# Peptides against a protein of PDB entry 6J54: the designs that were tried, part 138

Target 1, 223 residues: chain A of PDB entry 6J54
Amino acid sequence: NENLFASFIAPTMMGLPIVTLIIMFPSLLFPTPKRLINNRTISIQQWLIQLTSKQMMAIHNQKGQTWSLMLMSLIMFIGSTNILGLLPHSFTPTTQLSMNLGMAIPLWSATVFTGFRYKTKTSLAHFLPQGTPALLIPMLVIIETISLFIQPVALAVRLTANITAGHLLIHLIGGATLALLNINTMTAFITFTILILLTILEFAVALIQAYVFTLLVSLYLHD
Target 2, 42 residues: chain B of PDB entry 6J54
Amino acid sequence: QFQFTGIKKYFNSYTLTGRMNCVLATYGGIALLVLYFKLRSK

## One batch from the design tools (peptide; made by RFdiffusion4, then SolubleMPNN)

Design b2_p16_3_s1 (from b2_p16_3, 7 letters changed)
Fold by OpenDDE base, seed 2:
Structure b2_p16_3_s1 (fold): chain B 223 residues (1-223), chain C 42 residues (1-42), chain A 16 residues (1-16)
Amino acid sequence: as target 1 above (223 residues)
Amino acid sequence: as target 2 above (42 residues)
Amino acid sequence: SLFEEVMNLFRYLVES
């Protein structure tokens, strides 16, 4: 059992936490442009960021678009960490629930508080859906309040569960493939094929989860 | 367009103000209930 | 065993 979760243990070197360096490493993959016409790689990155930025901020007004930088940095961070986590023997910080909670709770609270500050009436009204029968109002308000508090937890758990499950499956199937190499080559080939397909899927999941996480934060901001 | 009269004007589930008032009333009621039980315990 | 593994994973995630 411990072997299954060994890949999720925060790595240390000589007692020093190298997880900090791992968290900071994705920043090196996105260099700041210095020229009017940048390298092809940087240009593609900037193009992707611009596209995603337009998509994310399309639902927000001018005031909400002030969060564009933070939301874009968030999606880039989560996406890059998730993708890098799929490298062999790599540690993915987003597999740690504490990490995701550390991101979800502040962002959620910030969006909620921002909503209450600038759209007090609308934010308060969101606790009661329109057209609710009068007799159901108290119960529904309570339910919506509980739902609000579940949002950051669901946000963190969703990301953690998806990424962790993917990593776990890759390790399990990978281990099974290695074990089957000496038992049944054909079965090992099948499991290896599944592993390849799964890894491709996990690449997509990694990006999707980053997008979903950022999107939900953005939606909470939009109220 | 909704036309409400009386108490429905202030407490309704259709208008923004009405919904807000309903939410506030609900929270106020819960707070009063909690306060009541807290004071009752003494 | 799957249930136990899920529980262990949950415990690990919560404790991490």
Scores: peptide ipSAE 0.144, ipTM 0.785, DockQ to the pose 0.018
Fold by OpenDDE base, seed 4:
Structure b2_p16_3_s1 (fold): chain B 223 residues (1-223), chain C 42 residues (1-42), chain A 16 residues (1-16)
Amino acid sequence: as target 1 above (223 residues)
Amino acid sequence: as target 2 above (42 residues)
Amino acid sequence: SLFEEVMNLFRYLVES
């Protein structure tokens, strides 16, 4: 059923990819503050950024605090793109695995490199959990090494799967609702109600996935 | 505050240094094995 | 089947 995946095709116009414009569009929603007291929209945005910044960066030291701008921009980007993707007939760049890998791999590599550069001893020690039996040390070190390299893949796949699954479910229920309008209006009303509840859930999922992605990147930086 | 003596001082799963040494030893062993098989086969 | 649909989805996403 190829029609189910039509919404995930990268949009083009006259052969020109407009995906770049779609990716850059959320940046227009967050203008820079210019006054001491801005309007309500900018003030709320800055307040939310401040809250999330303090909450997420509280676990980091001074060196980790330098990543606050990067992490906050990341969560703002992913969150805004995910929310905008829930609009009807919209395209979400974060449903593309290539997009998420493009974000996950550099950020993961940067965090791992930063860890090895400034805290080499601690970083190497993370490959062996504390208190492991002596006989299991070689095997566990290998497993932890493999686990490290799976982290960027896990970040990308998690975000992609969650957002894509939500979109697919919305499309399926929406399509079922439209199909049932002329068959059984009562059943169509039930499915429509489910669709509304699902969309509300997906708004939460969109924000949660943005937070989880950023949090895990931050956690890899710290731990 | 763990006190280890002998070989356990350098290779243990409790202290930070011990864990680091265990990891390095594991990687070193694997590297030596790979090197051995590489030099033997080729 | 559901399995085929999931596999097609993954193939589509990976190749996108």
Scores: peptide ipSAE 0.152, ipTM 0.788, DockQ to the pose 0.018
Fold by OpenDDE base, seed 3:
Structure b2_p16_3_s1 (fold): chain B 223 residues (1-223), chain C 42 residues (1-42), chain A 16 residues (1-16)
Amino acid sequence: as target 1 above (223 residues)
Amino acid sequence: as target 2 above (42 residues)
Amino acid sequence: SLFEEVMNLFRYLVES
């Protein structure tokens, strides 16, 4: 509450971390359907899951579609946590780089190993694009290898940076708005308008980052 | 389909097998270089 | 300093 980064500190109660409860909380928002015709909320959730599933699995064959459950659960988890993180006085676990790395590295390694297990020739061939001059082959293979190992880091940092930066901007502009209330009311109104627009943008960013994270994992599986 | 003869049949940047062999050859060369430098220091 | 505070934040984000 005293510094700008206080919102990123893992919350504790009586010295015990409650991060585990926060991570498990989004699961309560997605109940299992029990009827053929469910409530409007459950129907909308199922509809969104079906749409996203069709979009992501369209590029995969039958073997790749086995990952549908994992990818859909991933996008639902990241999306729900990001949206809930925009609530006042809330803690967003996806702002923690350790958590995002903990998701990115295993999923990336699983996709890479799956590619080498089932499509060894194609996976190895991806290190060398077609039509490469013979003299540039070793250098390009090295660059492509480095690019491969940067993928999990880029995936985790992208999600962490986008969500964290958004939260910081909301806090900074919000604090500036409160500070300007006694100095210049007109300027405070402008900053407040920017804060509202930024909040709307962060809602979109929260969903987009969840989608991009899952899509890239799916794309790595396809490659 | 490209039809290459000789060493180009196994090491080319157009065919899938050729690209795979080029990648393996590159990794093998790097491994040999690393091994050479490790053995050279001692 | 601000730099030290940012570095401490990044250390916390990575270690936590």
Scores: peptide ipSAE 0.138, ipTM 0.782, DockQ to the pose 0.018
Fold by OpenDDE base, seed 5:
Structure b2_p16_3_s1 (fold): chain B 223 residues (1-223), chain C 42 residues (1-42), chain A 16 residues (1-16)
Amino acid sequence: as target 1 above (223 residues)
Amino acid sequence: as target 2 above (42 residues)
Amino acid sequence: SLFEEVMNLFRYLVES
């Protein structure tokens, strides 16, 4: 009940919001390289960033390559926060719909406005699929317009729902495991095994959701 | 590739310009309808 | 009930 959802309440320390510190903490995990050959940790990070950047920006031309820094920072931020949120009794900022909307709406609007700025004809044409019968043109234009405005909401809700659901399941199964320790040790062991498997799954989900969120933003830019 | 004449030249669902004009015409039509009903209720 | 809890969760998420 309310105790179950307590983990999603923004934490405060004596009335001071700790949320700002939690949001800024992942930035400390990715220091900037200062050497040509860095240590093992930084080298792995840079390799991963380069790998993801190459595949994500492959669909963009030279003008689209300008967004590489923005997209890479976004995926690193969301990915790191999601993974850190899997820690026991931790607060995940990405479980807050307000935060995800705060990211989705500006990025979506930027991509849409960029499209209208440089590709006005193509952007307007996207509201009507090619080859549409004449009688269906007005209806489809309206539907596509509505679909466009749903995109930022879909981005935010998708990320929020996936992370929140996973977080709840981990806590519920974890709590059940503890409750069953004194009732049936065998059942508790099974529940614990499920918890481990679920945790591994949530790690994957955390990374996937970060990637999907960033990828969709990139696709909207590409139109 | 596509040859259109008359009204279809400017309003079609195949060419880029035609699609754009159709979208603009749709928005314009909706705007005029909204304006009409707004003025009519007054 | 479970349904009420789910609804409360959605309300909490929207209002947060």
Scores: peptide ipSAE 0.150, ipTM 0.767, DockQ to the pose 0.017

Design b2_p16_3_s2 (from b2_p16_3, 9 letters changed)
Fold by OpenDDE base, seed 4:
Structure b2_p16_3_s2 (fold): chain B 223 residues (1-223), chain C 42 residues (1-42), chain A 16 residues (1-16)
Amino acid sequence: as target 1 above (223 residues)
Amino acid sequence: as target 2 above (42 residues)
Amino acid sequence: SLYSEIMELLKALVSL
């Protein structure tokens, strides 16, 4: 068990936490544009940011669109960290539940507070779905209230679980492939093929989870 | 579309105001229950 | 041959 989960331990060097540097590293991959027409990499990045920004912020009014910078930075951070985490022997900060809770709780609380501040009636009405029978109103309001408080936890756990599970599978299948190299080459080849397919899937999962995390935050802001 | 009269005008599950009032009434009821039990025990 | 090369590279990467 220790060997299996060793890759998820927060790395330290000489007692100093290097996880801070790992968290800050993705920021180096996104330099600020300096020209009207930048190089190919920056242009693609800006194009992707613009596309995702337009899609995610289309549901928000002008006040909600003020969150565009934060939401876009969030998706870029989570996405980049998740993708970088798929590198061999790399540490993924988003596998840490504390990290994801640290992101989810403030963002969720901010969205909920913003909702109650500017859309008080709509926010309060959200605790009762439309068309609920009168007898079920008190129970459903309680359930919806509980559901609200579960949202940040679910947001954090979802990201953590998906990324962690993916990494575990990659490690397990990779380890099995190496173990089978000297036992059965044919089986090892099949296992390796599965590993490749799984790795491709995990790349997609990494991006999807980043998008879903940010989208849900945006959705909570909208509601 | 929806014609509510009487109490249903203020407490309904279809209008925004009605839903809000239902939620507030529910929270108020819970608060009163909690208050009742606190006053009962003390 | 390609498989063996990939596996050797993988072993090398894992050994790092």
Scores: peptide ipSAE 0.016, ipTM 0.689, DockQ to the pose 0.013
Fold by OpenDDE base, seed 3:
Structure b2_p16_3_s2 (fold): chain B 223 residues (1-223), chain C 42 residues (1-42), chain A 16 residues (1-16)
Amino acid sequence: as target 1 above (223 residues)
Amino acid sequence: as target 2 above (42 residues)
Amino acid sequence: SLYSEIMELLKALVSL
C-alpha cells in the first residue's frame, strides 16, 4: 500500500522542493532573547537549554565544554524536528537516513579526531580494555576498532529507525481503527485508545531520541 | 602500582602506555600482513 | 541506492 509511505516522501510544491524550508522552520521557534526579562515561552526554553547543558557538560572538562553550543543546538534541532513531525500531514527530515548520516558522521569524526589530537595516548588505549589476557589482545583490538566505525552508523540508524517506526505504527494503527469501525465498534475503540497512548509515547520517544543522539555524541567526545 | 620487567614493561594490558603499544603493535601487524598479501599477489 | 533498496524492502514487507 503506497499510502502508508506517502508521508515519508520529500514534499514538493509546484516541482520545487520545500524540504529546505521545513528543515529551517524549527529555527523560527527559538528566537534569541532580546530583553533582560523575556517572555514566559522564551524563559522556559532557556531554562530547559540550561538544564540540559548542565547535564550533558557535567562529564566534560573546560576544553570539552567548548562543544556545549554545538551539542545544544543539535539536540534542539533534532528534538524540534521530531516533535513537529508528529503533526498530521507533516514531514520529518529525521526519518531520512541521509539526514541523520549527514549529522552523525561529521560529528563522530570530529569527536574521534579531537580525541586523537589532544588525548592520543588515552584514545589509543581505549582500543584495549584493561586486564585483557595477552592472547586476546589482537582480537579485542580488532573488535574495538570495528566497534568504533559502527558508532556513526548505529547513531544514525537508531534515530532513523525509532522515529520512522513510530510514524509507521501510528499510521498502521490509525488505519486499523478506521477499518474496524464498520466491523466491531468495541475493538475499534480499544485500538483507538492504543493509538492515543502510542501518540503520547511517540512524543516522549521523539525527545528521548534527540537526547540520546546528542548524549552519545557527547560521550564520544569525552572518550 | 604495576611493576613489569622486560617486554611486559612495554606491552601490557594494564598500563596506559602498555595498552597503547599493544594497539600499535596490532595495527602494525595487520599492516604488515596486508602488505605481505599485496606483495604476494605480485 | 542503499536507502532506496531499504525503502523498497520495507514497502514490500508492509504490503504483505
Scores: peptide ipSAE 0.113, ipTM 0.766, DockQ to the pose 0.017
Fold by OpenDDE base, seed 5:
Structure b2_p16_3_s2 (fold): chain B 223 residues (1-223), chain C 42 residues (1-42), chain A 16 residues (1-16)
Amino acid sequence: as target 1 above (223 residues)
Amino acid sequence: as target 2 above (42 residues)
Amino acid sequence: SLYSEIMELLKALVSL
């Protein structure tokens, strides 16, 4: 239905794409600190960033911790865009597979190439799990190689599918609620309650998917 | 920890070097197979 | 009247 997917089309104004402005907007929500003791909002933001940074980079060495800035910016970007996308009639750029592939493929390739650059032996050894029977080695190496190439696709599709499915479900339940208002108000109320609970769940999913996306990128770097 | 002798020293699934060599050998084998079939088709 | 207005607002909210 055209009405269901209307929120997923790239918005334009006078033939000019405003998607660029939409993706840049979340950056305004996180101002840089200017004081030693900042405002409460900024302090909370910085505190959350520091906590997540410590959790994400705890598994990395000093060289791997250089990626902290990029990974934290990534999680903040994806998280903020996903949350803002839950606003009514909002366009979520992360629902576009092209955008997610645009992030996943370069980051994945960077992690893979970084691994081969600094940990060549370990990276090559990862294509064969430890303790594999000798007869299964050739096939398992092939499977593991295929698994490697599936990683960027899975990374992009996971994010896209979760966010898109959540949006569609909210719209469908919302539409059903409206339709039932004139048929059975009690059932409509129940459906509306489900919609609220679902919306709360989607907020959590939005944050989790941002975290998982970033975590997997960091994990690929660690491995 | 693991003591291997002969070919198993270089091709094993327990040591880092052994695993690496197995991977390289697998890729080499695949490359040779591809080359064989390519030459066969001609 | 207030109830009807709230209901209409809810309808509008759900329609978003």
Scores: peptide ipSAE 0.017, ipTM 0.671, DockQ to the pose 0.012
Fold by OpenDDE base, seed 2:
Structure b2_p16_3_s2 (fold): chain B 223 residues (1-223), chain C 42 residues (1-42), chain A 16 residues (1-16)
Amino acid sequence: as target 1 above (223 residues)
Amino acid sequence: as target 2 above (42 residues)
Amino acid sequence: SLYSEIMELLKALVSL
């Protein structure tokens, strides 16, 4: 039913797309530090960014750590948009497959091309796992090549599916709760409890998907 | 350490160079096959 | 019917 997907339609106001503003809005939530000793909120944010940066870039060499700024900005963007998307009547841009593909394909391409540029031998060798029997080499190389090209699609679909599914479940269970209020109050209460638990889960999923997306991009860069 | 001699030195699944050569050979073979069928159809 | 519903759902999700 189209009613189920009404919340996923890109919002417009007076014929003007406001999705651009929605995409840019999370940037306002992370102000840059202005003082040596910042506010507690800003300090906590910077501390979290530093922690995540250390965890994400620990697997990379010095050349790979050059991508730290981009990867951290990516995780902050996706994470913030996913969390903000859980607000009532909010539009989550990351539910749009086009947006996620728009992020996944360039980042994946950049990682692949960077690998081929600086580590050509290793990158080409990744198409053939070590110790492969000689007879399986051609087929396995083809499979690994296909697997490589599926990576950006998998990144985009994973993020889109997880966030979209969460939103759909929240809307469905929320609607069911409202419908059951006049039918069976006890059942409605149970459904509402499930909705609360699901919402908490979706907060975790929102952060996890942002982390996984960035981590996989980082991992592809490392490989 | 694996000591390969002859053609196995260049085409093996254990060394980086050998794996790279195997991959290149596979791509080259596929390209030649595609070229063959393309020329055959014409 | 379930398969068709899932497929339609997937198509709808992809179209978003």
Scores: peptide ipSAE 0.065, ipTM 0.767, DockQ to the pose 0.016; fails the geometry check

Design b2_p16_3_s3 (from b2_p16_3, 10 letters changed)
Fold by OpenDDE base, seed 3:
Structure b2_p16_3_s3 (fold): chain B 223 residues (1-223), chain C 42 residues (1-42), chain A 16 residues (1-16)
Amino acid sequence: as target 1 above (223 residues)
Amino acid sequence: as target 2 above (42 residues)
Amino acid sequence: SLFSEISQLFNYLVSL
């Protein structure tokens, strides 16, 4: 069982943490454009960023579009780290709940604070849904307040759980495939096929979770 | 497009101002309740 | 008692 969770241990070499380098590594994959007509890779990257930016920032006003740079950098960071984590013997920082909380809590706090600062009346009104019966107002306000504070936790746990569960499942199915090789080759082939399909799914999940994380932060900003 | 009078004008679940006031009143009530229990124990 | 246990569990999970 120790081998099962070995991939989630923070890597170190000679007592020095490599996690800092791993976190900074994705930035090397996205170089800044230097020419009017860039390479195909850079062009595709910029195209994807522009598409996602237009999609996510469509709900925001001109003032809210100031967050576009941060949100796009966030989705690129999470997405790249998640994809890189699917490589064999790789460490994914997003599997660490501490890291995800470290991203979720400040971003959530910033969005809530900006909402209360510039749209105080509307933000306060969001604690009470429109048309609620008068007798349920106090309880509903409390529930909505609790719901607000659960948002950063849910945001972090969602990302952590999805990525971690995917990694564990790949390891478990992979281990089962190896164990079944000498027992039943046909069953081993089936499990291997499932492993391949699961790996493909995890690539999609990696991107989706990055998108959802960033989208929810954006939605909290929009209120 | 709601027309309210009296207390309903300031405390309602339909208008933006009314909803805000309800929220503030709820928080104020909770704060007073907490304060009451805190002072009562002494 | 329950709160302390939950807090300890939370701290453990965050530390992972």
Scores: peptide ipSAE 0.055, ipTM 0.797, DockQ to the pose 0.019; fails the geometry check
Fold by OpenDDE base, seed 5:
Structure b2_p16_3_s3 (fold): chain B 223 residues (1-223), chain C 42 residues (1-42), chain A 16 residues (1-16)
Amino acid sequence: as target 1 above (223 residues)
Amino acid sequence: as target 2 above (42 residues)
Amino acid sequence: SLFSEISQLFNYLVSL
């Protein structure tokens, strides 16, 4: 079982953590444009960024549009790290709950504080849904307050659980395929097919989780 | 727009101001209850 | 208690 979870251990080289290098590596895949008409790869990247930016920031006004750069960088970071983490024997930093909490808590706090600063009345009013019966107001306000504090935890756990579960499943099915190679080749072929399908699914999950994480941060900003 | 009179004008679940006041009143009530029980335990 | 168990679980998860 230790071998199963070995891929989730933070890698070290000569006693020094190389996690920082792994985190910084995805940024190298997205160079800054230097020309009006760039290379095909850069143009495609910019097109995707602009497309996702338009979709995510459509709900925000001019003040909310200032968060576009941060939100787009966040989705690019999480998405790229998740995809790279699907490489064999790769370490995915987003499988670490500590990292996801480190991203979720500050971003959540920033959105909440921004809401209270510029939309104090609206933010306070969100603790009580419209049309609530008078007798349920105190209890519902408490529940909504608790719900607010669960948001950063939900962001972190959702991302961590989805990516970690996917990695574990790929390793388990992969290990089963190898074990069945010398027992039953036909069964091994079936498990290998499942592994391929699962890998495709995990690529989709990797991108979706990045989008959901960023989108929820954006929605919390919009309130 | 909703037309409320009396206490419902300031404390309602439909208007923005009313909702805000309800939230503040709830927090204030909880704070007073906590304070009461804290002083009672002495 | 339930709270202590949840706290221990949370600490374990954060340590991963």
Scores: peptide ipSAE 0.067, ipTM 0.788, DockQ to the pose 0.019
Fold by OpenDDE base, seed 2:
Formats: structure tokens, sequence, C-alpha cells
Structure b2_p16_3_s3 (fold): chain B 223 residues (1-223), chain C 42 residues (1-42), chain A 16 residues (1-16)
């Protein structure tokens, strides 16, 4: 059990919080362009950021597009941390629920508060869907209110669970592969193949979860 | 467009204002109920 | 109570 969860312990060296450096490390992978025509790698990065920005902000009006910088930085941060977390012996900060809650709760509260501030009538009306029978109005309003407060928890838990489960599964399958090498090489090969496929899947999951997290934050802002 | 008269004009589940008023009324009712039970327990 | 258990579980999960 200790070996299974050892990868999820916040790393420290000589009592120093290395986790802070790990969180800041992805920023080094995205340098700011300095030339009119940048190198290929930076150009590709900027192109990807522009594409994702256009996709994410397409649903927002001018006021909602003010959040473009925040949302793009969020997706880049979560995506990069999730991808880096798949490296051997790496620590993924997004596997920590505290980290994800630290991102989800403020962003969710900001979107909800922004909605109430600039779209008060619409935001209040969202607690009651259109066409609700009169007798079901109080109950539905309560349910919708509860649903609203579950949103930040759902954001954090979804990201945490998906990334953590992937890491655990990779660890378990990897350990099983090593254990089966001396028992049955054929089964070990099958398990290793599954591990490779799972690793590829986790790369996709890492990006998808970053996108979903950012998309939902954006969606809450739009609503 | 909507043919609402009387109290239904202000409290309905179709218009934006009506929905808002219903939500506010629900929250107000819950707040009054909580206040009632809180004062009753005292 | 269920609320207490959920709260404890939440605190435990947040601490991870």
Amino acid sequence: as target 1 above (223 residues)
Amino acid sequence: as target 2 above (42 residues)
Amino acid sequence: SLFSEISQLFNYLVSL
C-alpha cells in the first residue's frame, strides 16, 4: 500500500518544499516570443494557444472574452502539469485534491459572482428552468441550488480522480508487468502492451481533463 | 407574448422576471421557515 | 452522522 501511494506524496528535500518548484516548472516550457518570426517550437505553441483560445472564447461575448487570458493560462497550466506528471518518477500536482480545489473554488466563485453581478436576472432565473410546473418550483430551486454548490467539488474531484486513477493504474500494471516477467513472459508481454496502451490513453486523458476543467469554468462564466 | 394576468404575471416559470421572482420567493420562504424554527426553538 | 462522515472524508481527501 505504501508503494502504491508513494508517488502521490508531496516531495520535499531537506525539508524544503520542492512542490513549489514543481508547480512553477511548467512555466519554463512556454517562453514568451521575442521575435517577429519565432522558431518553429514557439510558433507551434502560439498557434495551439490561438486555436484553443478561439475555440474556448467563441461562446463568450465581449465581456466574457475578458477571461481569455485566465482560461488559457489555466488550460495550459493543467495540461502541462498533467502531461509532465506522466514522466517517470514525476509528481503531478493535479493529483492533489487540495490543488484542484484551490483552483476550482476560486474560479467557480468568480464566475458565479460575475454572473450575479452583470447578469443578475439571468443568473437568478437559472435556478428555475423554464416551464417548470408551479408545484415543483420550490423543490427544483433547492435542487438547482445544491447543484450549483456541487459544481466546484465536481470540478476538483473529476480532475483529481481521473489523473490519480490513471497514475495508480499505470503503477499497478507496471508493477504487475515486472512481477510477471519471471513467472510468465507471455502474460508479462500482454500486460506490458496494456501498459503502453494505457499510457497513451493517459496522455489523452491528461489533455482532456485540462480542457474539460477549463471548459466547464468557461461554461459557468457563460451561464 | 405571454398571457399572464394577476399574480401569475409576477410569478411564473416562463418569463425571466417570473422565474426570478419565483426563485426569490422560494429563498424568502425558506429563510422565513428557518427563521420561524429558529425562533420557535428559542 | 452522514454529514460528519462526509466532512471527515472531505478533509482527508483535501489533505492528500
Scores: peptide ipSAE 0.063, ipTM 0.799, DockQ to the pose 0.020; fails the geometry check
Fold by OpenDDE base, seed 4:
Structure b2_p16_3_s3 (fold): chain B 223 residues (1-223), chain C 42 residues (1-42), chain A 16 residues (1-16)
Amino acid sequence: as target 1 above (223 residues)
Amino acid sequence: as target 2 above (42 residues)
Amino acid sequence: SLFSEISQLFNYLVSL
């Protein structure tokens, strides 16, 4: 099993962690526009950013709109890292729970704090769903309080588990394909086809998980 | 559009203020229980 | 004991 999880070990070079450079690499893929009409690549990027920004921030008021830059940078970062992680023999930083917790906990705490700061009454009221029977109020408040503290963990674990599971599955099917090349060529071809389809699916999962992570942070901010 | 009278006006699960008060009351009760047990233990 | 176990589990998960 060491071979299965070897791809998830943080890479180092001469004792120095390369993971820092890997984390910073996606920033090079999104240069700042400098012209009124940029090239096609930058134009598409800006269009996508504007589209997602308008879609995600539509639920927020003016104060919530101040988070647009942070949320858009978050989705771009997670999305780009997840997509780059699907390259062969690449390391995906988002497979590390420590990294995802490092993103989830501060963002969650910031959203919760912001909620209590500006909408104290509403935030406190969210611990009790509307229409709860009187006898269930104490228990439900406790459960909802626990649920609040589970949110950052759920954000991190969800992203980590989905990306890691996908990578593991790709490695397993890929390894099976290689093993079957000299055993049964027809079966190897089938497994290879499955691998291709799975890779396409993982590209979608990578983007979806980035979106879901950012969306949930946004929803926590709204609530 | 709910009309509550008496104690239900302040402690209900439908209005915003009522829900807030219920939450605060719950936290207050838990805090008092914890305080009671801590003071009793010492 | 429960806190220590949770802390150990958390450290283990973070290390992954």
Scores: peptide ipSAE 0.074, ipTM 0.802, DockQ to the pose 0.020

